# Ledger of designs, part 107: peptides against a protein of PDB entry 3QIS

Target 1, 334 residues: chain A of PDB entry 3QIS
Amino acid sequence: PSLELSRREFVFENVKFRQLQKEKFQISNNGQVPCHFSFIPKLNDSQYCKPWLRAEPFEGYLEPNETVDISLDVYVSKDSVTILNSGEDKIEDILVLHLDRGKDYFLTISGNYLPSCFGTSLEALCRMKRPIREVPVTKLIDLEEDSFLEKEKSLLQMVPLDEGASERPLQVPKEIWLLVDHLFKYACHQEDLFQTPGMQEELQQIIDCLDTSIPETIPGSNHSVAEALLIFLEALPEPVICYELYQRCLDSAYDPRICRQVISQLPRCHRNVFRYLMAFLRELLKFSEYNSVNANMIATLFTSLLLRPPPNLMARQTPSDRQRAIQFLLGFLL

## One batch from the design tools (peptide; made by RFdiffusion4, then SolubleMPNN)

Design b2_p14_8_s3 (from b2_p14_8, 7 letters changed)
Fold by OpenDDE base, seed 1:
Structure b2_p14_8_s3 (fold): chain B 334 residues (1-334), chain A 14 residues (1-14)
Amino acid sequence: as target 1 above (334 residues)
Amino acid sequence: MSEFEKLLLSMRPP
């Protein structure tokens, strides 16, 4: 059996968070026998491609002289954004198109990723006074390493931030500040806020705006700006409430005093963001007659974003754990 | 100015 491929090299230029790109090629059975094709894992890989890549179809049968279109879809989700932002992963892969009883056909995937403030740590963003697209990639790596080291130091030692000659970190990421400032200024009276979805095109514009500029006004509807805040919180490599405190939040859920003590133990950036968001959400709840927002809805929505189970516990979250997590957050909204 | 507005302004990036 044999195949003819219309193309074997694919370049995905300017790949961005949540922006789908597609490249298509044709495979044709130029043999005299039916063929089964499949994309197969490389040696030591569990998957035929990286998490941000997909082939559709990934397998099939071709009769003699039959042709099929294969789509190569590049999509950077929340699950891939962090490793691409850090440069740990890149828009590079090799696909192996296997032909049963035939040969392998190699497809080269290449391209460039454009970093996003989405999927970047709160610590790194607090050190980032300029839009992420203005920050050299080398400096992004350094900011993540420094952020990890400061997080570890902040957990181990209540060391006062040495007033050393390094520029003081922001109290909160500028991106969170901009989103919340916009929502506070324009969305407090928005009917069905956080209940109506945003527009995908507007979400992309908001992401691009925050990645490339410090806008005076965020583009898009209040619903899109609200959803962009949710996406931002969801895409954080570490949730606003650090994984290390997850169980303690659940255990304290019915003691408001202990809940506040747990939050006080967060790293400075995380603690500031948490307090800032809770203050915003309490302010938003004052306008419930206009925006239809209530404490139970907000607690339910934001709990999954702010208080995620650690990866090792994610598959084991009980309904009781979820209820305790909601109750923990309610103690800051009421 | 609400207490939240004061907080928001105090957290403003430079």
Scores: peptide ipSAE 0.513, ipTM 0.954, DockQ to the pose 0.931
Fold by OpenDDE base, seed 4:
Structure b2_p14_8_s3 (fold): chain B 334 residues (1-334), chain A 14 residues (1-14)
Amino acid sequence: as target 1 above (334 residues)
Amino acid sequence: MSEFEKLLLSMRPP
């Protein structure tokens, strides 16, 4: 069997978090026999492509002189955003289009990624006084390395060495502050807040706005701004409640005193963000008559974002663990 | 100002 490919080189320029890009090409069976095609893993890879790439269809049959369109979809989710922000991964891949009993055809994927405050650590963001797109990529790497070291120092209860030469970190990321300030000013009376989904175009505008500027007003509806906060919290590489404290939160869920002690063990930025969000959510609950928000809904929603199971335990989360996690947050909302 | 408004202002980026 043999194929003709309309294109073999694909460039995805200015790839952004949650922005789908598509490139299409055609494959044609220029042989005289039916052929089966599939995208196959390279020798040491488990998958035929990187997590941010997809081919559709990824396999199929072609009769003689048949042509099929293949879509190459680039989409940076929460699962790929962190490694792309750090430059650990890049918008580069090689796809192997295999023919059964035939040849391999190589497709080259290239492009560039634009860093986002979404998927960046709370520690790094607390050091960023400017929008992430104004920060040189080299400095982003340094900020991530420094963030890891500060997280470790904070977990070890090491007294901050003399704050002498480096600019004092923000108490909370400016992005979280801006989202919450907007929601507090404009969304406390918003009916169905955190229950109505935002608009995808508005979400992209909000992300781009936070990545590129420090706005006085966030664009989009209150629903889109509220969802952007949820997306931000979900995309954090380390959740607001660090993975190391997850089990202790569950174990303490019915003891409000121990719950507060567990939160006191969080890294400074994580602890500040947690307290700030809980204070905001308690304020929002005062407007429940207007916004239809209640403590159980908020606790259920924010538990999955703030108190995530470690990756190794994610598949093992029981309904009891989820209920304990909800109960843990309820103790800060009531 | 609510206690939250005070917190919000105290956490304001420079």
Scores: peptide ipSAE 0.520, ipTM 0.955, DockQ to the pose 0.956
Fold by OpenDDE base, seed 2:
Structure b2_p14_8_s3 (fold): chain B 334 residues (1-334), chain A 14 residues (1-14)
Amino acid sequence: as target 1 above (334 residues)
Amino acid sequence: MSEFEKLLLSMRPP
């Protein structure tokens, strides 16, 4: 069996978080026998492609002279965004299109990724006074390394580096500040806030806006801005409540004094973001007559974002653990 | 100005 491929080189320019890109090519059975094709893993890989890439279809049969269009879809989710932001991974892959009883065909995937404040650590973002797209990639790497070291020092109760006044981290990421400032100014009276989904186009505009600028006003509806805050919190590599404190939050959930003590042990940036968000959410609850927001809804929604189980415990989370996590947040909303 | 509005302004990026 043999195939003809219309294209073997694919370039995905300006790949962004949550923005789907598609490239298509045709494969044709130029042989005289039916053939089965499949994308196969390389020798050291478990998957035929990186997590941000897919082929559709990834396998199939072709009769003689039959043709099929294959879509190569590039989509950076929350699961790939962090490693792409750091440059640990890149928009590069090699796909192996295997033909049963035939040869392998290699497809080259290349491109560039545009870093996002989504999927970047709170610590790194607190050091970024400019939009992430204005920060040189080399400096992003340095900021992530420095941020990791400062997190570890904070957890160890080591003396913070006496960073010069110019290098002093922000109290909270500017992106969180901008989202919350907008929601506070314009969304306190928004009916069904955090209950109505945003528009996908508006979400992309908000992400692009936060990645490229420091706007006076965030584009899109209040629902899209609210959802962008949720997406931001979900995409954090380390949740606002660090994984190291997860179990202690559950154990303290019914003791408001211990809950506050646990939060006091968060790294400075995480602690500031947590307190800031809780203060904002308590402010929204004052407008419940207008926005239909209640403490149970907010606690339920934000618990999964702020108080994520460590990856090793996700499969073991009980309904009791979820209820304790909700109760923990309720103690900061009431 | 609410206490939250004071907090918001105090946390404003430069």
Scores: peptide ipSAE 0.511, ipTM 0.953, DockQ to the pose 0.922
Fold by OpenDDE base, seed 5:
Structure b2_p14_8_s3 (fold): chain B 334 residues (1-334), chain A 14 residues (1-14)
Amino acid sequence: as target 1 above (334 residues)
Amino acid sequence: MSEFEKLLLSMRPP
């Protein structure tokens, strides 16, 4: 069997978080026999492509002189965004198109990624006074390394940080402050807030706005700004309640005094963001007659974002663990 | 000015 490919080199320029890009090519059976094709893993890989790439179809059958279109889809989700922001991964891959009883065909994928404040750590964002697109990539790497070291020092209760000439970190990320300031000013009376989905075009505009500027007003509807806050919290590499405190939150869920002590042990930026969000959500609950927001709905929604199980326990979360996690958060909303 | 509005202003980025 043999194939002809219309293209073998693909370039994806200016790849962004949650923005789908597509490139298409054709494969044709120029042989005299039917052939089966499939994308296969390389020798050291478990998957035929990186998590941000897919081929559609990824396998199929071609009669003699048959042609099929294949789509290469690039999409950076919450699962790939952190690794691309740090530069640990890049928009580069090689796909292996295999023919049964035939040869391999290699496709080269290349491009560039544009960093996002979405999928960046709370520690790194507290050190960024400028939009992430204004920060040199070398400085982003330094800020992530410094953020890891500061988190470890904060957990160890060790030596007063020598308040050396490093600029004081922000109390909360500017991106969270901007989202909450907008929602507080304009969305307290918004019917079905956090229940109605935003518009995908407005969500992309909000992400691009926060990555590139410090606006006076966030673009889009109140529903899109509310969903952008949820997406931001979901995309955090470390949740607002750090993974190391997850089990202690569940164990304390029915003692409000122990719950407050557990939160006091969070790193400074995580603790500030948690207290700030809880204060905001309690303020929204005062307007429940206008916005239809209640404590049980908010606790159920935000628990999955703020109090995630560690990756090693994610597959083992029981309905009882989920109910204890919701009860933990309710103790800060009531 | 609510208690939350005071908190919001106190946490404003420079």
Scores: peptide ipSAE 0.518, ipTM 0.954, DockQ to the pose 0.928

Design b2_p14_8_s4 (from b2_p14_8, 6 letters changed)
Fold by OpenDDE base, seed 4:
Structure b2_p14_8_s4 (fold): chain B 334 residues (1-334), chain A 14 residues (1-14)
Amino acid sequence: as target 1 above (334 residues)
Amino acid sequence: MSEFEKLLEAMRPP
């Protein structure tokens, strides 16, 4: 069997978090026999492509003189955003289009990624006084390495942050502050807040706005701004409650005193963000008559974002663990 | 200012 490919080189310029890009090409069976095609893993790879790439269809049959359109979809989710922000991964891949009993055809994927404050650590963001797109990529790498070291120092209760040598970190990321300030000012009376989804176009505008500027007003509806906060919290590489404290939160869920002690063990930025969010959510609950928000809804929603199971335990989360996690947050909302 | 408004202002980025 043999194929003709309309294109073999694909460039995805200015790839952004949650922005789908598509490139299409055609494959044609220029042979005289039916052929089966599939995208196959390279020798040492488990998957035929990187997590941010997809081919559709990824396999199929072609009769003689048949042509099929293949879509190459680039989409940076929460699962790929962190490694792309750090430059650990890049918008580069090689796809192997295999023919059964035939030849391999190589497709070259290239492009560039634009860093986002979404998927960046709280520690790194607390060091960023400017929008992430104004920060040189080299400095982003340094900020992530420094953030890891400071997280470790903070968890070890080591030396007080040397107040003297580097610019004092922000108490909370400016992006979280801006989202919460907007929601507090404009969304406390918003009916169905955190229950109505935002608009995808508005979410992209909000992400781009936070990545590129320090706005006085966040664009989009209150629903889109609220969802952007949820997306931000979900995309954090380390959740607001660090993975190391997850089990202790569950174990303490019915003891409000121990819960507060567990939170006191968080890294400074994580602890500040947690307290800030809990204070905001308690304030929002005062407007429940207007916004239809209640403590159980908020605790259920924010538990999955703030108190995530470690990756190794994610598949093992029981309904009891989820209920304990909800109960843990309820003790800060009531 | 509510207690939250005071916290919001105290947490304001420079």
Scores: peptide ipSAE 0.541, ipTM 0.958, DockQ to the pose 0.951
Fold by OpenDDE base, seed 5:
Structure b2_p14_8_s4 (fold): chain B 334 residues (1-334), chain A 14 residues (1-14)
Amino acid sequence: as target 1 above (334 residues)
Amino acid sequence: MSEFEKLLEAMRPP
C-alpha cells in the first residue's frame, strides 16, 4: 500500500489558551490495493500526539483512488496551559501516520505559544505588577522558580524572608482583583449570576484583555465575566486551597474553628485569595432576591474549583468526601 | 462603603 499526502509541515502561529486552531490536509490511496491508516505513538510515547493536539480522523480505511480530509486541531486546555506558560512544553510535535503492511509518513507540527495569566500560579501572579504578555519569558521562568521556593518556605514556617530589595508581592493577583471588582460593581443585581453561561467570543476577549492590559472595565456581559472567574480558578496549577491541606479540610468540615485554623496555614497569596473570594461571595448572597444566588449553589460550584482532590486521589473521591468539602466551604459563606 | 468595599480598596493593586 502507498499514500500521497497534500501537506506534511504545519505551523500554528500565536496559539492561545482555549482558542481552537485547525489545519487540514488530504491523504490519497495512489496504490492498487485498499489500505488501513492510523496515527501511532513514537517509540517512547504512550499517545500518538501531545495533549494539546489531535487528528480527526485518527484512523481509517481507503479504497484505491479514495481521498480523505484529515483535520489537525490545536487546543490548549487547563491540562496543557501551565506546561506551555512555563516553556516546559512547546508547540512542537511529530505525528507518525502508519500504513498497515506499509511505511510510516512523518508530519511536522511547529508554532509559538502566547503565555496566559490563566494556568499561572497564584504565587507567580502576585509577583507580576504588569500584564503577563509584557513579562519576558526568561523572567516568567524565574518567577515560577521563586514562587515554588516561597511556597515551600511559607509551609515550613521558617526564617522571616529577608525583606531584601525584591519588590513586595501583590496581596492578590491583579487579574482576580479586576474580575471581582467588576462583578461587585456591575453584577450584584444580575439575575442567574454563575448559573447562566457566558459567550465564548466574550470569554476569549476577557482572557486576551487580562493577558495584555490592566483595563478600567472588563469587556463582555456579567455572565461572561463571572464564567471567566470560574475558568481562572479551574485553570490554576495549584488550587486556592493547596493540595497538602485537602484532607485536613475534609476532616475539619463540621468544626468552623478548625476550618479557620486550616485556612490560616495556607501560603500568604492563597490565604488572601481565599478570604477575598469568601468575602465577595458573602456580599453577593446579600443580593439573593435579585441575583438568585444561594449558599448551597455557590458552595457546590466553588468547592470543585477551590478544594480539588490531589491528582493521586482524584479517581477515589467518594460522595461523602464531596459532601464534606461542600460543608467546609459553607462554613465561610454562612 | 460596605465592609467588602473597604477590603476591595485595601487589596487594590498599586
Scores: peptide ipSAE 0.539, ipTM 0.957, DockQ to the pose 0.947
Fold by OpenDDE base, seed 2:
Structure b2_p14_8_s4 (fold): chain B 334 residues (1-334), chain A 14 residues (1-14)
Amino acid sequence: as target 1 above (334 residues)
Amino acid sequence: MSEFEKLLEAMRPP
């Protein structure tokens, strides 16, 4: 069996978080026998492609002279965004299109990724006084390394580096500040806030806006801005409540004094973000007559974002653990 | 200014 491929080189320019890109090519059975094709893993890989890439269809049969269009879809989710932001991974892959009883065909995937404040650590973002797209990629790497070291020092109660006044980290990421400032100014009276989904186009505009600028006003509806805050919190590599404190939050959930002590042990930026968000959410609850927001809804929604189980415990989370996590947040909303 | 507005301004990026 043999195939003809219309294209073997694919370039995905300006790949962004949550923005789907598609490139298509055709494969044709130029042989005289039916053939089965499949994308196969390389020798050291478990998957035929990186997590941000897919082929559709990834396998199939072709009769003689039959043709099929294959879509190569590039989509950076929360699961790939962090490693792409750091440059640990890149928009580069090699796909192996295997033909049963035939040869392999290699497809080259290349491109560039545009870093996002989504999926970047709170520590790194607190050091970024400019939009992430204005920060040199080399400096992003340095900021992530420095941020990791400062997190570890903070957890160990080591003396913070006496960073010069110019290098002093922000109290909270500017992106979180901008989202909350907008929601506070314009969304306190928004009916069904955090209950109505945003528009996908508006979410992309908000992400692009936060990645490229420091706007006076965030584009899109209040629902889209609210959802962008949720997406931001979900995409954090380390949740606002660090994984190291997860179990202690559950154990303290019914003791408001111990809950506050646990939060006091967070790294400075995480602790500031937590307190800032809780203050904002308590402010929204004052407008419950207008926005239909209540403490149980907010606690339920934000618990999964702020108080994520460590990856090793996700499969073991009980309904009791979820209820304790909700109760922990309720103690900061009431 | 509410207490939250004061916090918002105190947390404002430079």
Scores: peptide ipSAE 0.531, ipTM 0.956, DockQ to the pose 0.939
Fold by OpenDDE base, seed 1:
Structure b2_p14_8_s4 (fold): chain B 334 residues (1-334), chain A 14 residues (1-14)
Amino acid sequence: as target 1 above (334 residues)
Amino acid sequence: MSEFEKLLEAMRPP
């Protein structure tokens, strides 16, 4: 059996968070026998492609002289954004198109990723006074390493931030500040805020705006800006409430004093973001007659974003754990 | 200014 491929090299230029790109090619059975094709894992890989790549179809049968279109879809989700932002992963892959009883056909995937403030750590963003697209990639790596080291130091030592000659970190990421400032200024009276979805095109514009500029006004509807805040919180490599404190939040959920003590143990940037968001959400709840927002809805929505189970516990979250997590957050909204 | 507005301004990036 044999195949003819219309193309074997694919370049995905300017790949961005949540922006789908597609490249298509044709495969044709130029043999005299039916063929089964499949994309197969490389040696030591569990999957035929990286998490941000998909082939559709990934397998099939071709009769003699039959042709099929294959779509190569590049999509950077929350699950891939962090490793691409840090440069740990890149828009590079090799696909192996296997032909049963035939040969392998190699497809080269290449391209460039454009970093996003979405999927970047709160620590790194607090050190980032300029839009992420203005920050050299080398400096992004250094900021992530420094952020990890400062997080570890902040957990181990209540060391006062040495007023050393390094630029003082932001109190909160500018991106969170901009989103919340916009929502506070324009969305407090928005009917069905956080209940109506945003527009995908507007979400992309908001992401691009925050990645490339410090806008005076965020583009898009209040619903899109609200959803962008949710996406931002969801895409954080570490949730606003650090994984190390997850169980303690659950254990303290019905003691408001202990809950506040747990939050006080967060790294400075995480603690500031948490307090800032809780203050915003309490302010938003004052306008419940206009925005239809209530404490139970907000607690339910934001708990999954702010208080995620550690990866090792994610599959084991009980309904009781979820209820305790909601109750923990309610103690800051009421 | 509300207490939240004061916090918002206190948290403003430079």
Scores: peptide ipSAE 0.537, ipTM 0.958, DockQ to the pose 0.950

